Peptides against a protein of PDB entry 3C2G. Designs and how they scored, part 95

Target 1, 209 residues: chain A of PDB entry 3C2G
Amino acid sequence: IRTFDLLGLLLHDSDAIDGFVRSDGVGAITTVVQYPNNDLIRAGCKLLLQVSDAKALAKTPLENILPFLLRLIEIHPDDEVIYSGTGFLSNVVAHKQHVKDIAIRSNAIFLLHTIISKYPRLDELTDAPKRNRVCEIICNCLRTLNNFLMMWIPTPNGETKTAGPNEKQQVCKFIEIDILKKLMSCLSCEGMDTPGLLELRSTILRSFI

## One batch from the design tools (peptide; made by RFdiffusion4, then SolubleMPNN)

Design b2_p20_7_s2 (from b2_p20_7, 11 letters changed)
Fold by OpenDDE base, seed 2:
Structure b2_p20_7_s2 (fold): chain B 209 residues (1-209), chain A 20 residues (1-20)
Amino acid sequence: as target 1 above (209 residues)
Amino acid sequence: SLLSEEELKEFLELLKELLS
């Protein structure tokens, strides 16, 4: 089976991962996670996360893959799937304008808000593993948002993209007090990307405040 | 194309091994 051959390419090095991606490994995984098997979906999404920063993804068409993944994390109430999926999203859009555009057209901004909103405040979670996972999910969402917002911040040479009215409306949801409180809560979590979260805070201020 | 149930089970095990 083609998919098994693709898995054989995955070693713990960047070249092997790139080989997997160039062989349409991401597409293969997205096909597999369409089966109604939670364990398979979790494993597949985790694998997506593992390859999400591969250089070869820059040359991979994601017009069909990304909308599917977004829909998957929208409808699947599984923290592990959401963690992996949002992690994939945050990495795959990084430094790739075309991918950011696909994500935004696929209603990613609104979805990110929905995901953050569904979780309780971190201080209400007493189970450490659960709290940490939720924090990681929120961080993935916020990192992705940062990547989107950066498109609309003027560069030193004065060049900038302009957010459409729909994007502006969607992004405005992230300045809601509940969302901002969750952002602040993430800053207090151990082992989190504090510099990245601080960058997002700065980006939000530059964009809307 | 979709995998058979047997192929799917095998794939699941491979994924578990890879991600362990």
Scores: peptide ipSAE 0.020, ipTM 0.525, DockQ to the pose 0.012
Fold by OpenDDE base, seed 5:
Structure b2_p20_7_s2 (fold): chain B 209 residues (1-209), chain A 20 residues (1-20)
Amino acid sequence: as target 1 above (209 residues)
Amino acid sequence: SLLSEEELKEFLELLKELLS
């Protein structure tokens, strides 16, 4: 646990983070968080979040790592783990088609829906720190969804990938009224990525309407 | 960076050993 804190202090610039990733740091963390220690799991996931935007991840095989992380998020009812894990997911899939494919094959779309669905509406949360954390989690999920949906929207040159029937079925769950309400509720939270949420709203409209 | 890639790798291996 203290070791992850120390690592976090050392990984303060992009070169250090890339060096850590090239040294199989992500694999090391995923090995460590397999131990049944909640504090260790929290710390490890937080560290994953810290390195999640490293360019070196493009050269890191994630075929085993990503499914493990998704499973970890699925089985842990811990806001801190879910926050860090969904944050990692949202960053690691960004601009990396091969990683998006791994995530989708690993049931990420369904998991994102499950996570959003299990949290109460933000207006029902009176504790500000809790509300903010939940909002951040939902934003992470929705940002990830946006990255997936964007794959299936035609580009100006007319090129586009087509979602498979299973993916289409899964993403249709995100137009449920309760999901849409939670999306809109995130826009009311202070300090949220409003442009990103608005982009997602636009993406949803283009995908489903 | 405070540590080289090799130093970081060594640190991670030590960490794994400590947790075994």
Scores: peptide ipSAE 0.023, ipTM 0.515, DockQ to the pose 0.010
Fold by OpenDDE base, seed 3:
Structure b2_p20_7_s2 (fold): chain B 209 residues (1-209), chain A 20 residues (1-20)
Amino acid sequence: as target 1 above (209 residues)
Amino acid sequence: SLLSEEELKEFLELLKELLS
């Protein structure tokens, strides 16, 4: 645990992070978080989040890593693990079609919906730190969803990928009133990426209406 | 960067060994 904390301190610049990733650091973390130690899992996932925007990840195979991470956040009720995991997911799928495909095949869309559905409305949370963390988790999920939806929006040049029937069904769950209410609640949270959430709202509307 | 790639790799291997 202390080792991961130390690693987090050492990986404070882009070069160090890239070096870590090139040295199979992500694989190493993945191995470590397989141990049934909650503190270790938290620390490992946090470290994954810290390196999730590394340029070197573009050259890292994620076919085995991503499904594992998705399973991890599925089975762990820990908010910190879920926060880190969804944050990692959001960052790695950004601008990477191949990674998006892996995530979707690994049932990411449904999982994101499940995560959002599990949490209460933000206005029902009186503890500020808890509320903020939940808001961040929901935002991570929604940002990831936005990245998926953007694949299926027609471009002026007419060629767009079409979502499969199962994918469409899974995405449709996000226009449920309870999900939309949670999205709106996130917009009211201070310090959140309001422009990003507004973009998501727009994307949802364009995708379903 | 505080460590070279070689040093980082060695560190990770040691970490794996410690946790095995």
Scores: peptide ipSAE 0.025, ipTM 0.590, DockQ to the pose 0.010
Fold by OpenDDE base, seed 1:
Structure b2_p20_7_s2 (fold): chain B 209 residues (1-209), chain A 20 residues (1-20)
Amino acid sequence: as target 1 above (209 residues)
Amino acid sequence: SLLSEEELKEFLELLKELLS
């Protein structure tokens, strides 16, 4: 825990973060979070989130790392772990087609739906910190979904990848009324990426209409 | 001061050893 705290203190600029990533820092963290220590897992996932937008990640093989993280999020019912993990996922898939593919093959779409579905409605959460954390988690999930959906939207000058039948089926679950209500509820949360959520709404409409 | 890439690598290797 102290080690991760120290690392977090040292990784404040892009060069340091890139250096850490190039030195297989992400792999090191994923090794550490395999230990059955909740505090260590939380700290490790938080550190992952801190380095999740590093440029060096584009050159980092994530074939082994990403599936592990997804499994960790799946089996660890901890809001802090889920927050950090989904945050990492949302950032790491951004603008990286190969990472999106890895995530999708690792059942990320299903996992995102599962996570959103398990949380109560935001209006049922009376504790503001808890409500805000749940909002952030849902937003991370939805942002990730947006990144996936964008792959399948035709661009004027680009080749569009077609979603497979399984992916389409999984995506269809996100247009369920309960999921849509949660999406809309996130728009009312303070500090949320409202433009991102609106973009997702637009992406959903373009994907299904 | 921030650690260099080499220092970070060494640190991570040490951590791996300690956790092994």
Scores: peptide ipSAE 0.021, ipTM 0.542, DockQ to the pose 0.010; fails the geometry check

Design b2_p20_7_s3 (from b2_p20_7, 11 letters changed)
Fold by OpenDDE base, seed 5:
Structure b2_p20_7_s3 (fold): chain B 209 residues (1-209), chain A 20 residues (1-20)
Amino acid sequence: as target 1 above (209 residues)
Amino acid sequence: PLLTEEELKEFLKLLEELLK
């Protein structure tokens, strides 16, 4: 825990973060969070989130890292871990086709749906900190989904990937009424990424026309 | 496209309702 706190202090600027990432810092964190210690896992995932937008990640092999993180989020019921993990996922897949492919092959779309499905409607949460954290998690999931959907939007360059039947089926699950009700409950909460929802809407429109 | 035309129309309609 202290080590991660200290690392967080050192990683205060983009150059330091990039240096850490180039030195396989993400791999190091991933190794640490494999230990069955909740505090260590929380701290490690938080640090992952802090470095998740580093430019150096574009050159980092994530084939062995992402599947592990996705599995960790899947099996760990801790809101803080899920928050940090989904935040990391959202940032790391952004603008990186290769990373998106790894995540999708690792069942990320289904995982995002599962995460949203497990949480109650926000209006049913009376504890404000809990409600806000759940809202942030849902936003991270939606932002990640948007990043995936963008792969299947035709680009001016002609050829675009077409979603396979499995991916299509997984995406269709997000239109379930229970999911939509949960998403709607987020719009009334402080901290909701309404722009993110609008971005998702625009992405669907672009894929449709 | 990501989804069939019918699926996308449904998805869009639901999103519009959610974001109104």
Scores: peptide ipSAE 0.024, ipTM 0.478, DockQ to the pose 0.468
Fold by OpenDDE base, seed 2:
Structure b2_p20_7_s3 (fold): chain B 209 residues (1-209), chain A 20 residues (1-20)
Amino acid sequence: as target 1 above (209 residues)
Amino acid sequence: PLLTEEELKEFLKLLEELLK
């Protein structure tokens, strides 16, 4: 019954999506993706991505949902799951301090490093669809990381949150040579957010070097 | 009652189409 009610809320507009989210649609999807079916997991994560920019997410408790998604991404080597999951993460943490905090406490920074570490350099990928998907994943990771780092950049009023030692250590992993080589390979990729990558690099250097 | 895996799959597919 609840499932059909949620479907009825989706009418291809932002208000309908917000209605779905307010009705705990994200929680419902996360419940569904717990089934050991890869197709189901892919579909569920794709839906998460599709609703990840909903305004209603700002009022949605994510203390249980976000750690679960992070774990899902960690244990599934599926590019589609990782793409959707990192896309969701990047969107959901944007402009939401409390969500960033949940993600960071759930070891999201380290996970982003792990994801990037898993993939080869883009120039080593000859299959265009695969290369493009990996590029998108890395972009999602970098956008997410940048959103985290923005918390620790001093504001014009001089107020800033201080990164803890664990966060600093996790961020420092991104300046390791193997990671940097992979990130550099992204600069020539079509669709790569080069300005964002450069901004991230600058932010890392300013904050931790 | 819990939906079957197949029912859930169909449901998610429908949701995907609705979110396009």
Scores: peptide ipSAE 0.010, ipTM 0.367, DockQ to the pose 0.012
Fold by OpenDDE base, seed 4:
Structure b2_p20_7_s3 (fold): chain B 209 residues (1-209), chain A 20 residues (1-20)
Amino acid sequence: as target 1 above (209 residues)
Amino acid sequence: PLLTEEELKEFLKLLEELLK
């Protein structure tokens, strides 16, 4: 754990981060976080988040890394781990079609839904640090999901992929009323926008059916 | 940081387009 903390302190610029990633640093962290030690897992995931926007990640074989991280987030009930992990995910899939595909094949869409579903609404959280962290997690999930959805939206400049039936079904779960209410809680404590969102949900559902 | 209304609207728009 001390090593991860120290390493994090040394990674201050893009060149250092890229150097770490090129040296299979992400793989090394992933190996360490497979041990059942909460402190190591937290430190490792935090470090992953710190290097998650590295240019060198585009050349990293994430097929051997990303599924393990997703599984870790799935089974580890720790806000800091989930925050770091979802943050890593959101950054690593950004602008990388291949990485998005790996994440989706690794059940990332369902995982994002599970994460949001497990947390209470923000207005039900009285502890400010907890509430803020949960908000950040939901934002990470939403950003990641948006990155996935963008693949299936027709663009003027190229062929769009079509979402499979399973992916479409999993995405549809995000328009469930409880999920939407949680998302609304991330906008404002004021419920004024809820009717509009519910109406939009209904419109989407009618269009889908 | 809170989600913005615009971010949520964009998300819902993307869902709508996907589900059409």
Scores: peptide ipSAE 0.111, ipTM 0.710, DockQ to the pose 0.049
Fold by OpenDDE base, seed 3:
Structure b2_p20_7_s3 (fold): chain B 209 residues (1-209), chain A 20 residues (1-20)
Amino acid sequence: as target 1 above (209 residues)
Amino acid sequence: PLLTEEELKEFLKLLEELLK
């Protein structure tokens, strides 16, 4: 645990982060967090989030790493782990078709829906830090889903992939009334001094009405 | 981090296009 904290302090610039990733740092973290220690898992996932936008990840094989992380997020009831893990996922799939394919094959779309479904509406959360963290998790999920959706938008060149029947069905779950209510609950959340949430409320108001 | 207003708008647009 202390090692991850110290390592996180050392990885403060892009060159150091890329060097860590090139040295199979992501694989090393994922190996360590396989031990059933909550503090270790939390620290490891936080570190993964810190390196999740590294350029060196484009050359890192994720076929074994990504399915493991998705499973970890699925089974671990810790908001900090879920936050870090969904943040990592959203960053690592961005602009990487191969990584998107791995995530989708690993049931990522369904997982994102499951994560949103497990949390109450934001207006039902009285603790502000908890409410903010849940909001961030939901945003990470939506960002990840957005990255998937972009794959299936027709391009002028006609070479666009089509979502399979299962993927379409899973995507349709995000417009279910219960999910939409959770997203719209951001409109009723007053007193939160988070500029990002205010912006989100404004966007929801314009888009869902 | 929270989605920006533009990112959320893009998401909703893409979702709408896919579900047509």
Scores: peptide ipSAE 0.112, ipTM 0.727, DockQ to the pose 0.052

Design b2_p20_7_s4 (from b2_p20_7, 12 letters changed)
Fold by OpenDDE base, seed 5:
Structure b2_p20_7_s4 (fold): chain B 209 residues (1-209), chain A 20 residues (1-20)
Amino acid sequence: as target 1 above (209 residues)
Amino acid sequence: PLLSEEELKEFLELLEELLK
């Protein structure tokens, strides 16, 4: 735990972070957080989040790391772990097709839905720190999902790959009204257009039929 | 940070495109 805290203090610039990542720092963290210690897991996931935007990650094999992290998020009912983990996931999949593929085949879409489903609407949370953390988690999930969806949208460069039937089915879960309401709760008080979003949902449903 | 209306709309548009 202390080691992770100290490392966090040292990893304050991009060069240091890249150096850590090139030295398999992510793998080292994931190895350590396999121990059943909540404080250690929290500290490790926080450190993962801190290095999650490193350029060196583009050259880092994540085939064994990412599935482990997804499993960790799945089984731990800890907001801090989920926050850090979803933040890491959101950052590492960004602009990296290979990493997106690893996440998707590791059931990340379903996991994101599960996470959002777990939490109440933000307006039902009276504790401000808790509400803020839950909002951040939901935002991380949505950002990650957007990164996945972008793979299946045609680009100016030509044809894109098509989502498989299972992926489509899992994505469809996010148009459920309860999920949309939770996402809406993360919007700023000013600018919420609930009727507009409901209308858009209806359009999506019609397009799906 | 909080989600913006634009971010949520973008998500829904992507979802719509996927479901075409």
Scores: peptide ipSAE 0.031, ipTM 0.495, DockQ to the pose 0.050
Fold by OpenDDE base, seed 1:
Structure b2_p20_7_s4 (fold): chain B 209 residues (1-209), chain A 20 residues (1-20)
Amino acid sequence: as target 1 above (209 residues)
Amino acid sequence: PLLSEEELKEFLELLEELLK
């Protein structure tokens, strides 16, 4: 645990982070978090989040790492683990088609929906730190999902992939009214304006209802 | 960071396109 904290302190610049990643640091962390120690798992996932934007990850094979992390998030109810894990996921899939594919094949879309569905609406959370953390988790999920969706939207200058029927079906679950309400509740977090929220509500209604 | 309004709009637009 202290080791991860110390490593986190050392990994404060991009070069150090890249060096760590190139040295299979991500793999090392994922190995460590396999041990049934909640504090260790939390610390390890936090460290993963810290290095999740590393350029070196583009050259790192994630075929074994990512599925493991997704499974960890799936089975672990800890908000901090889920926060770190979904944050890691959202960052590593960004601009990396092959990583997106790995995640999708590893049932990431379903997992994201599961995570969102399990959390209460933000207005039901009275504890501000908890509410903010849940909001962050949901945002991480949505950012990740958005990255997936972008693959299936035609670009003006390129061929687009087509979502499989299963993926499309899973994505459709995100427009369920309860899910949409939760998503809208996230917009009520600090930094969002009411007029914008109302506009977004209108957009949702026009698009899906 | 939290999703901005713009990011969420983009998300919804993408969903709309996917669901066509």
Scores: peptide ipSAE 0.043, ipTM 0.493, DockQ to the pose 0.052
Fold by OpenDDE base, seed 2:
Structure b2_p20_7_s4 (fold): chain B 209 residues (1-209), chain A 20 residues (1-20)
Amino acid sequence: as target 1 above (209 residues)
Amino acid sequence: PLLSEEELKEFLELLEELLK
């Protein structure tokens, strides 16, 4: 745990972060967080989040790492793990088609729905730190989902990937009334990416309704 | 001073061994 904290302090420079990633730092963290210690898992996922926007990740094989992280988020009902994990996911899939594909094949869309479904509406949370953390988690989920959906938006050239039937079905779950109510509750949250949320809703409606 | 890439790799390997 202390080691991850120390590493985090050292990784304040983009070159250092890239060096860490090139040295298979992400793989190392994913190995370490397999140890059955919740504090260690939290610290490791936090470190993953810190390096999640590294340029070197574009050249890092994630076929084994990403499914593991998704499973970790799925089985650990820890807000800090979920926050860090979804943050990592949202950053790592950004602008990287191959990573999006890995995530989608690993049932990421359904997982995002599951995560959002787990949490109550933000207006039902009276504890400000908890509410803020849940808001951040939902934002991470929505940002990730938006990144997936962008793959299926027609380009000016008319070329677009088509979502498979399973992906369509999974995306359709986000327009269920209970999910929509939760998403709407985020609009009142301080720091929420409201434009991003609206864009996502628009994309879902255009693509799947 | 930040660790070099090689030093970081070695550090991570040691960490993995410690938690093995």
Scores: peptide ipSAE 0.019, ipTM 0.469, DockQ to the pose 0.010
Fold by OpenDDE base, seed 4:
Structure b2_p20_7_s4 (fold): chain B 209 residues (1-209), chain A 20 residues (1-20)
Amino acid sequence: as target 1 above (209 residues)
Amino acid sequence: PLLSEEELKEFLELLEELLK
């Protein structure tokens, strides 16, 4: 735990972060967080989030790392873990088709739905820190989902991947009334990426209608 | 301008209907 905290203090610039990633730092973290200790898992996931936008991740094999993280988020009820994990996911899939494919194969779309489903509407949360954290988690989920959906939007070049029937069905779950109500509740949250939500809406329309 | 909550609600309801 202390090691992760100290390491996080050393990773202040992009070069240091890239160096850490090139040295299989992400793999090291994922190995350590396999130990069932909540504090360790929190610290490890936080560190993952910190390095999640590293350029070196494009050259890092994530086939073993990403499924593990997704499973960790699935089974761990901790908001901080979920926040860090979904943040990592949203960043790591950005602009990386291969990573998106790994995430989707690892049932990421369903997981995102599950995460949103587990949290109450923001207007039902009276604790401001909790509400803000939940809002951030939902934003991470939506950003990730949007990144997935963008793969299935026709490009001017005519090459478009088609969503499989299962993926399409999973995406359709996000328009369930209970989910939509939760998404609506995010509009009142300060710091909410409202443009991102609107972008997701537009992406869904373009992808499935 | 960003959609109001009401406008977004109406849109999402329409979307739900269209995707049934």
Scores: peptide ipSAE 0.020, ipTM 0.396, DockQ to the pose 0.068

Design b2_p20_8_s1 (from b2_p20_8, 10 letters changed)
Fold by OpenDDE base, seed 5:
Structure b2_p20_8_s1 (fold): chain B 209 residues (1-209), chain A 20 residues (1-20)
Amino acid sequence: as target 1 above (209 residues)
Amino acid sequence: LHLLNEEQRKLYLEVLKLLS
């Protein structure tokens, strides 16, 4: 825990972060968070989030890391872990087809659905800090989903990756009325990534129409 | 529609109608 806090203070610039990642820092964190200590898990996931946009991640094998993180998010009800984990996921899948594929194979789409399903509509949350955190989590899920859906949008050349039957089934869960209502409730939240929601809406329309 | 079969498409359109 203490080490993670110190590392978090030191890893404040892109060069330091890249250096850490090149030295298998992500793997090291993943190893540490396997210990059944909630504080340690929180700190580790927070650190993962901090390095999640590192350029060096493009050269980092995530085949073993992503499934572990997804499982961690799945089994931990902790909002801080979920926030950090979904934030990490949204960043690492961005602009990386290989990473998207790993995430999808690792049940990420279903997990995102589960996470959104778990939380109430934001208008039902009276505690502002809690509401804000839930809003951020949902936003992370939406960004990740957006990144997945973009894979199946035809390019101007008419080429597109075809979603498999299982992927189609999983994605269709997001068009459930209850899920969509929860997503829409995020638009009323102050400070919400409205542009991100609008982008997702556009992506959904292009993907499903 | 790129991702949906016909039944799923119908459901999606109904949902969109409800959200509009």
Scores: peptide ipSAE 0.032, ipTM 0.646, DockQ to the pose 0.451; fails the geometry check
Fold by OpenDDE base, seed 2:
Structure b2_p20_8_s1 (fold): chain B 209 residues (1-209), chain A 20 residues (1-20)
Amino acid sequence: as target 1 above (209 residues)
Amino acid sequence: LHLLNEEQRKLYLEVLKLLS
């Protein structure tokens, strides 16, 4: 735990983060968080989030790491773990088709649906820190979904991937009205940046216009 | 987004309006 905290304090520059990732730092974290200690899991997932946008991740095999993380956030009710995990997921799938494919094959879309579904409406949360954290989680999920949806938007050259039957089914579950209402509720969060919603706006514009 | 039904599309359009 202390090591993760220290690493989090030291890994601020992109070169150091890349160095950590190139040294299989992500794999090391995922190994450590397999120990059944909630504090350790929290610290590890937080560190994962901190390195989740590293360039070196593009060259890191995630075939085993990503499914593990998805399972971790699936089975833990801990908001901090879910926040960090969904944040990691959102960042790691960005601009990386192969990672998106791994996530989708690992039922990430459905998991995102499940995560959002388990939280109450934001207006029902009276504790501001809790409300903000839930909002951030929902935004992470939305940003991840947006990244998936972008795969199926036609490019100017007319090239686009077509969602398979499984992807379509998972997406359809995600976009249930109840889920969409929860996503909309993120707009009401004071002081909360909603980059995921802004990204979704762009995606919608590209889809409908 | 082509997978959205009419109700879902309407909701997204409302969201867009709020974000504009």
Scores: peptide ipSAE 0.020, ipTM 0.555, DockQ to the pose 0.342
Fold by OpenDDE base, seed 3:
Structure b2_p20_8_s1 (fold): chain B 209 residues (1-209), chain A 20 residues (1-20)
Amino acid sequence: as target 1 above (209 residues)
Amino acid sequence: LHLLNEEQRKLYLEVLKLLS
């Protein structure tokens, strides 16, 4: 725990972060967080979030790392872990088709549905810190989903990747009335990325009409 | 919405109406 905290303090610039990633730092963290220690898992996921936008990640194989992290988020009922994990996911899939494919094969779309499903409507949360954290988690999920759906938007030349049957099923689970109602409740939340939610709506329409 | 069944499309459109 202390090691991750200290390491986080040292990773304050892009060169240090890239150096850490090139040295298989992400793999090292994922190995350590396999131990059943909640504080260690929190610290490790926080550190993953801190390095999640590193340029060196483009050259890092994530075939084993990403499925593990997704499973960790799925089974760990900790808002801080989920926040860090969904933040990591959102950043690593951005502009990386290969990483998107790995995430999708690992049922990431359905995981996003599961995460949103577990939380109440934001307007039902009276504790401001809790509400803000849940809002941030939902925003991470929305950004990630947008990144996935954009793969299936037709290009002007008529070429487009099509969603497979499994992807269609996962998307259908996301677009359920209870989930959509929860997303509606986000519009009244002060910290919510309302433009992002509206963009998601547009992306869904363009991808799946 | 070609990826959604008829029921899901209906529900989605209803929600979109509320968000508009």
Scores: peptide ipSAE 0.024, ipTM 0.601, DockQ to the pose 0.641; fails the geometry check
Fold by OpenDDE base, seed 1:
Structure b2_p20_8_s1 (fold): chain B 209 residues (1-209), chain A 20 residues (1-20)
Amino acid sequence: as target 1 above (209 residues)
Amino acid sequence: LHLLNEEQRKLYLEVLKLLS
């Protein structure tokens, strides 16, 4: 645990982060967080989030790492783990089609639905730190979903993939009215990615009309 | 709404109403 904290202090620039990632640092963390220790899992996931936007991740095999992380956040009720995990997910899928594919095959879209479903509407949360953390989690989920949908939008520069029946089903489940009501409730929360919600609306229009 | 069945289309319209 202390080691992860120390590493987090040292990994404060892009070169150091890239060096850590190239040395299979992500794999090392995922190995450590397999131990059933909540503090260790929190520290490890926090460190994952810190390195999640590293350029070196584009060259890192994530076929085994992502499914494991998705499973981890699926089974843990810990907001800090979920925050870090969804943050990691949202960053690693950005601009990486192959990573999006891995996540989608691992039912990431439906997992995002599950994560949002577990939380109450923000107006039901009276504790400001808790409310803000939930808002951040929902923003991570929303950004991730948007990145998935973008891969199915035709571009002037070429043909794109079409969503398969499983993906369509997962997306439709995600955007059910009760889920969207929760998303809308986040608009009143400080730190909510309002542009992201509007972007998602636009992306849905382009993807499904 | 070519990617959606009738039930999904109905849901989508409700979504649009909510997000409008």
Scores: peptide ipSAE 0.021, ipTM 0.590, DockQ to the pose 0.391

